Peptides against a protein of PDB entry 4GXB. Designs and how they scored, part 217

Target 1, 277 residues: chain A of PDB entry 4GXB
Amino acid sequence: VPTEEVSLEVLLSNGQKVLVNVLTSDQTEDVLEAVAAKLDLPDDLIGYFSLFLVREKEDGAFSFVRKLQEFELPYVSVTSLRSQEYKIVLRKSYWDSAYDDDVMENRVGLNLLYAQTVSDIERGWILVTKEQHRQLKSLQEKVSKKEFLRLAQTLRHYGYLRFDACVADFPEKDCPVVVSAGNSELSLQLRLPGQQLREGSFRVTRMRCWRVTSSVPLPSGSTSSPGRGRGEVRLELAFEYLMSKDRLQWVTITSPQAIMMSICLQSMVDELMVKKS

## One batch from the design tools (peptide; made by RFdiffusion4, then SolubleMPNN)

Design b2_p29_8_s4 (from b2_p29_8, 15 letters changed)
Fold by OpenDDE base, seed 3:
Structure b2_p29_8_s4 (fold): chain B 277 residues (1-277), chain A 29 residues (1-29)
Amino acid sequence: as target 1 above (277 residues)
Amino acid sequence: PAPPLYLVAEFELNEEMQEIFDEINASLP
């Protein structure tokens, strides 16, 4: 691609548009720096955020596709998909809420975390009770961003990334689940008709390994699985989990977001390594 | 026949995580 100056749109979690002038040859870090500069985010806080490729759904929700890699050219990565549904989103890229303290010291950082948190609550990624929702609303009305975040940090699935509904072989085969990644775990939530919400927690520290696989369904004549058109690539995330002492079991999640899930796992592992050092 | 599975990515524990894993395993009942 010839090097040209282009306008690139980067979205915040709340859908706010940030327009940056970049080169088509600018790598992910270059674009991130441009976004930071546009927002007046200090250089020392840039590392707390990343650019993600997302698909915007009809309802305006974001389905995370993947994190943009360092070697990628964000302009090319998003435009090559030839669909307006794909967007680049700026989001925090750490899991431990302790790092919020560093980011919140800066006005711009605070605003970014606040906007993300509000969005995550509105989207149901962060789980809130009625009373908690009332408290959050009150703080939002007062525009008390710090207090809002402090309360939000105590909420279930704060800082988690929620994926689209998918299928897992846990606890049983072909279980419809909602997967969320955060706090060094994958949370698999299952709600069967007439049953209470069940959650399986899979800590990354008990995962011996994980893999992402792809398969193309063979045109088998008879099995009209109604939802997946003939020829769609099936992605799966499988991880080998320590269920008990010396007992490993494979758990498989079938999801178009399997790659993103694996990125989250790696990112959580990386953060754990940083904390140990 | 099940469609062929292609490996897209594989992740294994590094040495440090393996130590954590082993410690956890040893602590399990």
Scores: peptide ipSAE 0.456, ipTM 0.892, DockQ to the pose 0.787
Fold by OpenDDE base, seed 4:
Structure b2_p29_8_s4 (fold): chain B 277 residues (1-277), chain A 29 residues (1-29)
Amino acid sequence: as target 1 above (277 residues)
Amino acid sequence: PAPPLYLVAEFELNEEMQEIFDEINASLP
């Protein structure tokens, strides 16, 4: 792609649009800096955020595809897909809520975290009770952003990334699950027929290894799930998990977001390593 | 025949994570 000045749209978690003028040759960090400058986010806080490639669903929800890598050209990465459903989103890129304190000290950082948190609650990524919802609404009405965040930090799945409904082979084969990543774990929520909602927690510290695999389904099999177009690549995340002392078991998640899940796992591990250092 | 599987990414525990893993394993009943 020739080097040209272009207008690039970057979305916040709440769908707010940030337009930045960048070069087609600008790398991810260059674009991130441009977004930060546009928002008046201090340079010292840029590292707490990342750019993500997402697919916008019909309902306006975002399906996270992957984190943009440093070497990527965000303009090229998003436009090469030739679909308007793909967007670039700015989101916080750390897991430990303790880092919120650093970000919240700045007005712009506070606003970004607030907007993200409100959106995550509205999307059902953060789980709230009726009473908590009432309290959050009251704080939102008062525009008490700091207090709102402090309450939100105590909520279930605060800081988690929720994935689209997918399939796992745990606890049973072809089990429909909703996966969420956060707090150094993968949370698998499942509802089996006639059963209550169950949640399985898979801590990254108990994962011996994980892998992402891709396969092309052979055309002959009648069992193509109606929603998968002919020839769509099947992605799977498999991890070997310590279920009990000296007992390892493979768990496989079949999801188009398997890559993003693996990125989350790596990111959680990396953050854990930084904290120990 | 099963479709060919392609490895996209793989992660294995580094030394530090292995130590954590081992400690956790040792602590489990």
Scores: peptide ipSAE 0.453, ipTM 0.891, DockQ to the pose 0.726
Fold by OpenDDE base, seed 5:
Structure b2_p29_8_s4 (fold): chain B 277 residues (1-277), chain A 29 residues (1-29)
Amino acid sequence: as target 1 above (277 residues)
Amino acid sequence: PAPPLYLVAEFELNEEMQEIFDEINASLP
């Protein structure tokens, strides 16, 4: 692609558009710096955020596709998909809420975390009770961003990424699940017919290994999964989990977001290593 | 026949995470 100056749109979690002038040859970090500059985010806070490729759904929700890698050219990465549904989103890229304290000290950082948290609550990524929702709305009306975040930090799945509904082989084969990543775990939410909502927690510290695989389903006559066209690539995330002492079991998640899930796992592991050092 | 599986990515525990894993395993009943 020839090097040209272009206007690139980067979205915040709340859908706010940030327009930056960049080169088509600018790498992910260059674009991130441009976004930070546009927002007046200090340089020392840039590392707390990342650029993500997402697909905007019809309802305006974001389906996270992947984190943009360092060597990528964000303009090329998003435009090569030839669909207006794909967007670049700025989001915090750490898991431990303790890092919120560093970011919240800055007005711009505070605003970014607030916007993200509001969006995550509105999208149902953060789980809230009726009473908690009332309290959050009251704080939002008062524009008490710090207090809002402090309350939000106590909520279930605060800081998690929620994925689209998918399928897992746990606890049973072909179980419909909603996967969320955060707090050094994968949370699998399952609602079986006639049963209450169940949640399985898979801590990354109990994962021996994980892998992402791709396959092309063979045209078997009867089992065309409704909605997967012939020839669609099936992505799976499989991890070997320590279920009990000296007992390992493979768990497999079938999802178009398997790559993003694996990125989250690696990112959570990386953060744990930083904390240990 | 099962469709061919292609490995896209694989991750294993590093030494530090292996130690954590082993400690957790040892602590389990």
Scores: peptide ipSAE 0.456, ipTM 0.892, DockQ to the pose 0.760
Fold by OpenDDE base, seed 1:
Structure b2_p29_8_s4 (fold): chain B 277 residues (1-277), chain A 29 residues (1-29)
Amino acid sequence: as target 1 above (277 residues)
Amino acid sequence: PAPPLYLVAEFELNEEMQEIFDEINASLP
């Protein structure tokens, strides 16, 4: 692609648009720096955020596809998909809420975390009780961003990334689940008809290994799931989990977001290594 | 016949994580 100056749209978690002028040859870090400059985010806080490729759904929700890698050209990565539903999103890229303290010291950082947290609550990624919701609304009305975040940090699935509904083979085959990644775990939420919500927690520290596989379903005549055209790639994330002492079991998640899930797992492991070091 | 599976990515525990894994395993009843 010839090097040209272009306008690139980057979205915040709340859908706010940030327009930056970049070169088509600018790498992910260059674009991230341009976004930071546009927002007046200090250079020392840039490392707490990343650019993600997402698919915008009809309801305006974001389905995370993957984190943009350092070698990528964000303009090329998004435009090559030839669909307007694909967007670039800025989001915090750490898991431990302790890092919020560093980011919250800056006005722009505080605003970014606040906007993300509000969005995550509104989208149901962070789970709230009725009483907690009342408290959050009160703080939002007062525009007390720090207090809002402090309360939010105590909430279930704060800092988690929620994925689209998918299928797992745990606890039984072909179970419909909602997967969320955060706090060094994958949370699998299962709601069976007439049953209470069940949650399985899979800590990354108990995963011996994981893999992402792809397959093309053979045109078997009968199981045309409505909407899977001939030739759709099936992605699966499988991990080998320590269920009990010396007992390993494979768990498989079938999801178009299997790649993103694996990226989250690796990212959580990497953060744990940084803390140990 | 099952469709061919292609490996997209594979991750294993590094040495440090393996130590954590082993410690956790040893602590389990």
Scores: peptide ipSAE 0.456, ipTM 0.892, DockQ to the pose 0.769

## One batch from the design tools (peptide; made by RFdiffusion4, then SolubleMPNN)

Design b2_p30_1_s1 (from b2_p30_1, 14 letters changed)
Fold by OpenDDE base, seed 1:
Structure b2_p30_1_s1 (fold): chain B 277 residues (1-277), chain A 30 residues (1-30)
Amino acid sequence: as target 1 above (277 residues)
Amino acid sequence: MYFEKTFYLGVPVSEEELKELTDLEMEMLR
């Protein structure tokens, strides 16, 4: 791709559009800085946010593909997909809610967190009771952003990323689950017919390791080379988990978002390591 | 029968591995 100046659209969590002028050759950090400048976000707060590649679903919800890596060229990454469904989204990229205190001291940071939180609640990523929802709505109507966030921080799955419905081999084979990542864990929610909602919590501190596996059908018979299209590739995230003392068990999640899940795991581990240093 | 490629992830994750994962994802999405 030739180096040229282009207009790039970056979305906030609530769908608000931010247009930035960048070079096609600008790396992720360059684009992030451009977005920050456009929003008037202070330089010292840039590190609390990241750019994500997402697929916008029909209902307007975002399916996270991956966090854009430092070596990527956001313009190239999104345009190479040749589909308007793919977007770049700005979102906070830390897990510990304590860091909210740093971000929300700034008006722009506060607004970003507020917009993200409202969106996450509306999308059902943050779980709320009826009473909590009423309280949040009241605060939203009053535009009390700080109080809204303080209440939201106490809610179940605050700060989590919720993935699309997928399949896991836990607690049994071929279980339909909804995976959420946050607070140094993977939460697997399962609702079987006629049963109550069940949740499995897998703390990253009890994961010995994890892996992503890509599987492609091999050619059979006189068929030509197998296609490597999205429909034929299966992605799996597997992690080896300490279930009990001296008992390790592999848990496998089959999902097109396996790579994004692995990125989340690494990010959570990295943050924990920073806290321990 | 499937061709299988496995990426073992942990601390630290190499840049090369991240690149491979990214390339794989992008290839799947095209």
Scores: peptide ipSAE 0.210, ipTM 0.744, DockQ to the pose 0.502
Fold by OpenDDE base, seed 2:
Structure b2_p30_1_s1 (fold): chain B 277 residues (1-277), chain A 30 residues (1-30)
Amino acid sequence: as target 1 above (277 residues)
Amino acid sequence: MYFEKTFYLGVPVSEEELKELTDLEMEMLR
């Protein structure tokens, strides 16, 4: 793609649009810096955020495709998909809520976290009781962003990314689940027939390893090629987990978002490693 | 029939560290 100046739209978690003028050749960091500048986010806080490629669903919800990598050209990445449903989203890129303290000290950072949190609650990514919801609404009405976030930080799945409904082989084969990543874990929510809602927590610290598998249907005829279109490629995330003492078991999640899940896992592990060093 | 491409990811966790961790948590949401 020729180097040209273009207008790129980057969304916040709440759908707020940020328009930035960038070069088609600008890499992810360049675009991120442009977004930060547009928002007046200080340079020292840029590292707490990342750009994500998402698919906007009909209801306005975001389905995360992947984190844009350093080598990517965001403009090219999003436009190459040739669909308006794909968007670039700015979101915090750390997992430990303790880092919120650093970000919240800045007005812009505070606003970003607040907007993201409000959106996550509205989307049901953060689980709230009726009473908690009432309290949150009260704080929102008072525009008490810091207090809002402090309360939100105590909520179930705060800071998690919720994925689209998918299938896992745990606890049973072909079990429908909703996966969420956060707090150094994968949370699998499931409801088996005739049973109550259950949640399985898989801590990354108990994962020996994980893998992503891409399965492509083989051509049945000599003139056909394997399809790569939507629905034709099966992605799976499998991780080997310590279920109990001295018992490792593979858990496999079948999801189009398997890559994004793996990115989350690696990111969570990396963050933990940094803390341990 | 499918062709599979596998990508191995992640940082291996030591067995010793794993043994010190708590068991898998599965909860019924009430």
Scores: peptide ipSAE 0.038, ipTM 0.555, DockQ to the pose 0.104
Fold by OpenDDE base, seed 4:
Structure b2_p30_1_s1 (fold): chain B 277 residues (1-277), chain A 30 residues (1-30)
Amino acid sequence: as target 1 above (277 residues)
Amino acid sequence: MYFEKTFYLGVPVSEEELKELTDLEMEMLR
């Protein structure tokens, strides 16, 4: 791709559009810096955010594809997909809510966290009781962003990323599950027939390893069906988990978002390592 | 028939492995 100046649209979690002028050859960090500058986010807070590639669903919901990597060219990454459903989104990229304290000290950082949190609640990513919802609404009406965030930080799945419904082989084969990543865990929510809603918590500290596996159809001779429909490629995330003392078990999640899930795992592990240093 | 490719992810993940994953993802999405 020839190097030229282009306008790139980056969305906030709430769908707010940020337009930045960048080079087609600008890497992820360059684009992130441009977005930060446009938002007047201080340089020392840039590291708390990342750019994500997402697919916008028909209902406007975002399905996370991946975090844009350092070596990527965001403009090329999004435009090469040749579909307007793919967007670049700015979102906080840390997991420990303690880092919110650093971010919310700044007006812009506070606004970003607030907007993201409101959106996550509206999307149902953060779980709230009726009373909590009432309290949150009251705080929204008062535009008390700090208090709103403080309350939100106590809510179930605060700071989690929620993935699209998928399938896992735990607790049994072909279980429909909703996976969420956050707080150094993968949360698998499932409802088996005739049973209550269950949540399986898989802490990253108890994962020995994980892998992503792709199954691609071999080119059969004749029908180069150009559109490899999403249904033709199977992605799986598998992790080996310490269920109990000296008992390791593989858990496999079949999901088009397997790569994104793996990125989340790596990110959570990395953050834990930083905290220990 | 299917071709299966497995990526083993651990700490640290190599840049090459990440590139392969992203390439795969992009291929799937096209």
Scores: peptide ipSAE 0.172, ipTM 0.719, DockQ to the pose 0.475
Fold by OpenDDE base, seed 3:
Structure b2_p30_1_s1 (fold): chain B 277 residues (1-277), chain A 30 residues (1-30)
Amino acid sequence: as target 1 above (277 residues)
Amino acid sequence: MYFEKTFYLGVPVSEEELKELTDLEMEMLR
């Protein structure tokens, strides 16, 4: 793609559009810096955020495709998909809520976290009781962003990324689950017929390894590379988990978001390593 | 028939592996 100046739209969690002028050849960090500049986010806070490629669903919810990698060209990545449903979203990119303290010290950072948190609650990514919801609404009406966030930090799945419904082989084969990543774990929520909601927690520190598997149709006939339809590709994330002492078990999740899940796992591990240093 | 390709991820993950995953994903989404 020839290098030229273009206008790129980046969405905030609340759907606010941020237009930035960038080069088609600008890498992810370059675009992120442009977005930060547009928002007046300080340079020292840029590292707390990342750009994500998402698919906007009919209800307006975001299905995360992946975190844009440092070597990617965001403009090219999103436009190459040739669909308006794909968007670039700015979101915080750390897992430990302790880092919120750094971000909240800045007005822009505070606003970004607030908007994201409100959106996550509205989308049901953060789980709230009726009473908590009432309290949150009260704080929202008062526009008490810091207090809102402090309360939100105590909520179940705060800071988690919720994925689309998918299938896992745990606890049973072909079990419908909703996967969420956060707090150095994968949470698998399932509701079996006639049973209450169950949650399986898989801590990354107990994962020996993980893998992403892609199954693609084999070329047939004279066609060396038939087009790959999204519906034709099966993605799986499998991780080997220490279930008990000296007992490792593979857990497999079948999901179009398997790559994104793996990115989350790596990101959580990386953060833990940084904290350990 | 399907061809299965497996990516092993862990610490550390190489840039090459990430690029391969990204390329694969982008091909799938086009």
Scores: peptide ipSAE 0.215, ipTM 0.730, DockQ to the pose 0.480

Design b2_p30_1_s2 (from b2_p30_1, 18 letters changed)
Fold by OpenDDE base, seed 4:
Structure b2_p30_1_s2 (fold): chain B 277 residues (1-277), chain A 30 residues (1-30)
Amino acid sequence: as target 1 above (277 residues)
Amino acid sequence: PAFSLTFYLGVPVSQEELAQLAALLHRLLT
């Protein structure tokens, strides 16, 4: 793609549009900086956020496809998909809520976290009781953003990414599950026929490894998503754990978001390593 | 598979811990 100035739309978690003028050749960090500048986010807070490629669903919800890598050209990455449903989203890219303290000291950072959190609650990514919802709503009405976040930080799956319903081979073959990533774990929620909702927590620190597989070759920096109209690629995320002393077992999640799940796993692990250093 | 990429964790976990975890998870999910 020839280098030219273009208008690129970047969405916040709540769907707010941020238009930035960038070069087609601008890399992810360049675009991120442009977005930050547009939002008046200070430079020292840029690192707490990342750009993600998402697919906007019919209901307006975002299905996270992957994090844009540093080598990518966001404009090219999103436009090359030739589908309007694909968007670039700005979202916080850390897992430990302790980092919220750094971000929320700044007005813009606070607003970003607030908007994201509100959206996550509205989308059901953060699980709330009826009473908690009432409390949150009250705080939202008062525009008490800090207090809102403090309460939200105590909620189940705060900071998690929730993926679209998919299929796993655990505990049974072709088991429908909803996967969420956060707090150094993969949470698999499932409802078996006639059974109550169950949740399995797979701590990343307890995994031996994970693997992403595809039935078809994937171009570098690209995903074959249904929205591309070129067929769906069967992606799988498998992670390995020991069922018994002499039996390793792979748990395989079949999902178009397998790559994103893998990215989440890696980022959670990386963050843990940083905290230990 | 046409594409496969494996990621390994740098943190060692004991075989016994993994087994216990797996057993626990299986219990929770079944």
Scores: peptide ipSAE 0.449, ipTM 0.762, DockQ to the pose 0.196
Fold by OpenDDE base, seed 5:
Structure b2_p30_1_s2 (fold): chain B 277 residues (1-277), chain A 30 residues (1-30)
Amino acid sequence: as target 1 above (277 residues)
Amino acid sequence: PAFSLTFYLGVPVSQEELAQLAALLHRLLT
């Protein structure tokens, strides 16, 4: 692709549009820096955020596709998909809420976390009781962003990434589940007819390994069949989990977001390694 | 499976593996 100056749209979690002038040849970090500059985010806080490729749903919600890698060219990555549904989103890229303290010290950082958190609550990614919702709404009306975040940090699934409904073979075969990643775990939520919501928690520290598989043959370079519908993306994430002492069991999730789930797993593991160091 | 990539706990993912995942997804979406 010829190097040209282009206007690239990057969205915040709340859908706010940030337009940046970049080169088509700018890598992920270059674009991230441009976004930071546009937002007046300090350089030392850039590392707390990442760019993600998402698919915007009809209702405006985001389905996370993957994290943009360092070697990628965001403009090319998003435009090559040839669909306006795909967007680039700025989101925090750490899991431990302790890092919020660093980000919240800056006005721009605070605003970003606030916007993300509000969005996550509105989208149901963060689980709230009626009372908690009332309290959050009150704080939002007062525009008490710090207090809002402090309360939000105590909520269930704060900081989690919620995936689209998918299928798992746990606890039974072909179970419809909602997977969320956060706090060094995968949470599998299941609601069976007539039953209460059940949640399986799988800590990454008890995963021996995980595997991404695809049953769809990779298109040979010549047959770019444009328009593989969402239905043709058959990905699976399987992980071998230590259920009990010396008992390993495979759990398999069938989801088009299997790759994103894998990225989250690795990211959580990496963060844990940093903390132990 | 047509594609399989395994990650082990405690083993860093290489840039090559990340590239493969990105490429796979791109191919599946396009």
Scores: peptide ipSAE 0.455, ipTM 0.911, DockQ to the pose 0.695
Fold by OpenDDE base, seed 1:
Structure b2_p30_1_s2 (fold): chain B 277 residues (1-277), chain A 30 residues (1-30)
Amino acid sequence: as target 1 above (277 residues)
Amino acid sequence: PAFSLTFYLGVPVSQEELAQLAALLHRLLT
């Protein structure tokens, strides 16, 4: 792609649009820096955020596709998909809420975390009781962002990424589940007809390995057949989990977001490794 | 399966592996 100056749209979690002028040849970090500059986010806080490729659903919700890697050209990565549904989103890229303390010391960082948290609650990614909801609304009305975040940090699935409804073979074959990643775990929520919500928690530290598979052959040729329907994306994430002492069991999730789930797993592992060093 | 990539706990994912995943997804989405 020829090097040209272009206007690139980057969305915040709440859908706010940030327009930046970049080169088509700018890498992920370059674009991230441009976004930070536009928002007046200080350089020392840039590392707490990442750019993600997402698909905007009809209801305006974001389905996370993957994290943009350092070697990528965000403009090319998003435009090459030839669909307006795909967007670039800025989101925090750490898991431990302790890092919020660093980010919220800055006004812009605080605003970003606040907007993200509000959005996550509104979208049901963070689970709240009626009483908690009342408290959050009160704080929101007062525009007490720090207090809002402090309360939110105590809520179930704070800091988690929620994926689209999918299928797993746990606890039984072909179970409809909602997967969430956070706090060094994958949470699988299951609601069967007439039953209460069940949750399986799979800590990454008990995963021996995980595997991403695709049953669809990779198109060999440049012939972008325009007609490849969304139905052909068949991905699976399988992980081998230590269920009990000396008992490993495979759990398989069938989801178009299998790659994103894998990225989350690795990201959580990486963060744990950093903490241990 | 047409594609398979396995990651082990404690083993860092290489940039090459990440590139493969990105490429796979791109091919599936285009």
Scores: peptide ipSAE 0.457, ipTM 0.912, DockQ to the pose 0.682
Fold by OpenDDE base, seed 3:
Structure b2_p30_1_s2 (fold): chain B 277 residues (1-277), chain A 30 residues (1-30)
Amino acid sequence: as target 1 above (277 residues)
Amino acid sequence: PAFSLTFYLGVPVSQEELAQLAALLHRLLT
């Protein structure tokens, strides 16, 4: 792709559009810096955020596809998909809420976390009781962003990334589940008709390994014909989990977001490693 | 499977592996 100056749209979690002028050859970090500059986010806070490729659903919700890697060219990555459904989204990229303290010290950082949190609550990613919802609304009406976040930090699945409904072989084969990643775990939530919500929590520290697989053959080289519809995306994430002492069991999730789940797992592991050092 | 990549806990993921995943998705989505 020839190097050209282009306008790139980056969305916040709440759908706010940030337009930045970048080069087509700008890598992910370059674009991220441009977005930060546009938002007046300090340089020392840039590392707390990442750019994600998402698919905007009909209801306006975002289905996270993957994190943009350092070597990628965001403009090319998004435009090459040739669909207006795909967007680039800025989101915080850490898991431990303790890091919120650093980000919240800055007005722009605070606003970003607030907007993301409001969106996550509205989309049902963060689980709230009726009373908690009332309290949150009250704080929102008062525009008390810090207090709002402090309350939100105590809520179930705060900081989690929620995936689209998919299928897993846990607790039984072909179970419909909603997977969420956060707090160094994968949460698999199952709601069967007439039954209470069941949750399986899989801590990453008890995962020996995980594997991403695709059942769709990839055409080689020049014969890559465009036309693989969403129905052709057949991905699985499997992880080998220590269920009990000396008992490993594979759990398999079938989801087009398997790669994103894998990225989340690695990201959570990486963060834990940083904490240990 | 047509594609398989395994990650082990505590083993850093290489840039090559990340590139493979990105490429896979790109091919699946285009």
Scores: peptide ipSAE 0.455, ipTM 0.910, DockQ to the pose 0.684

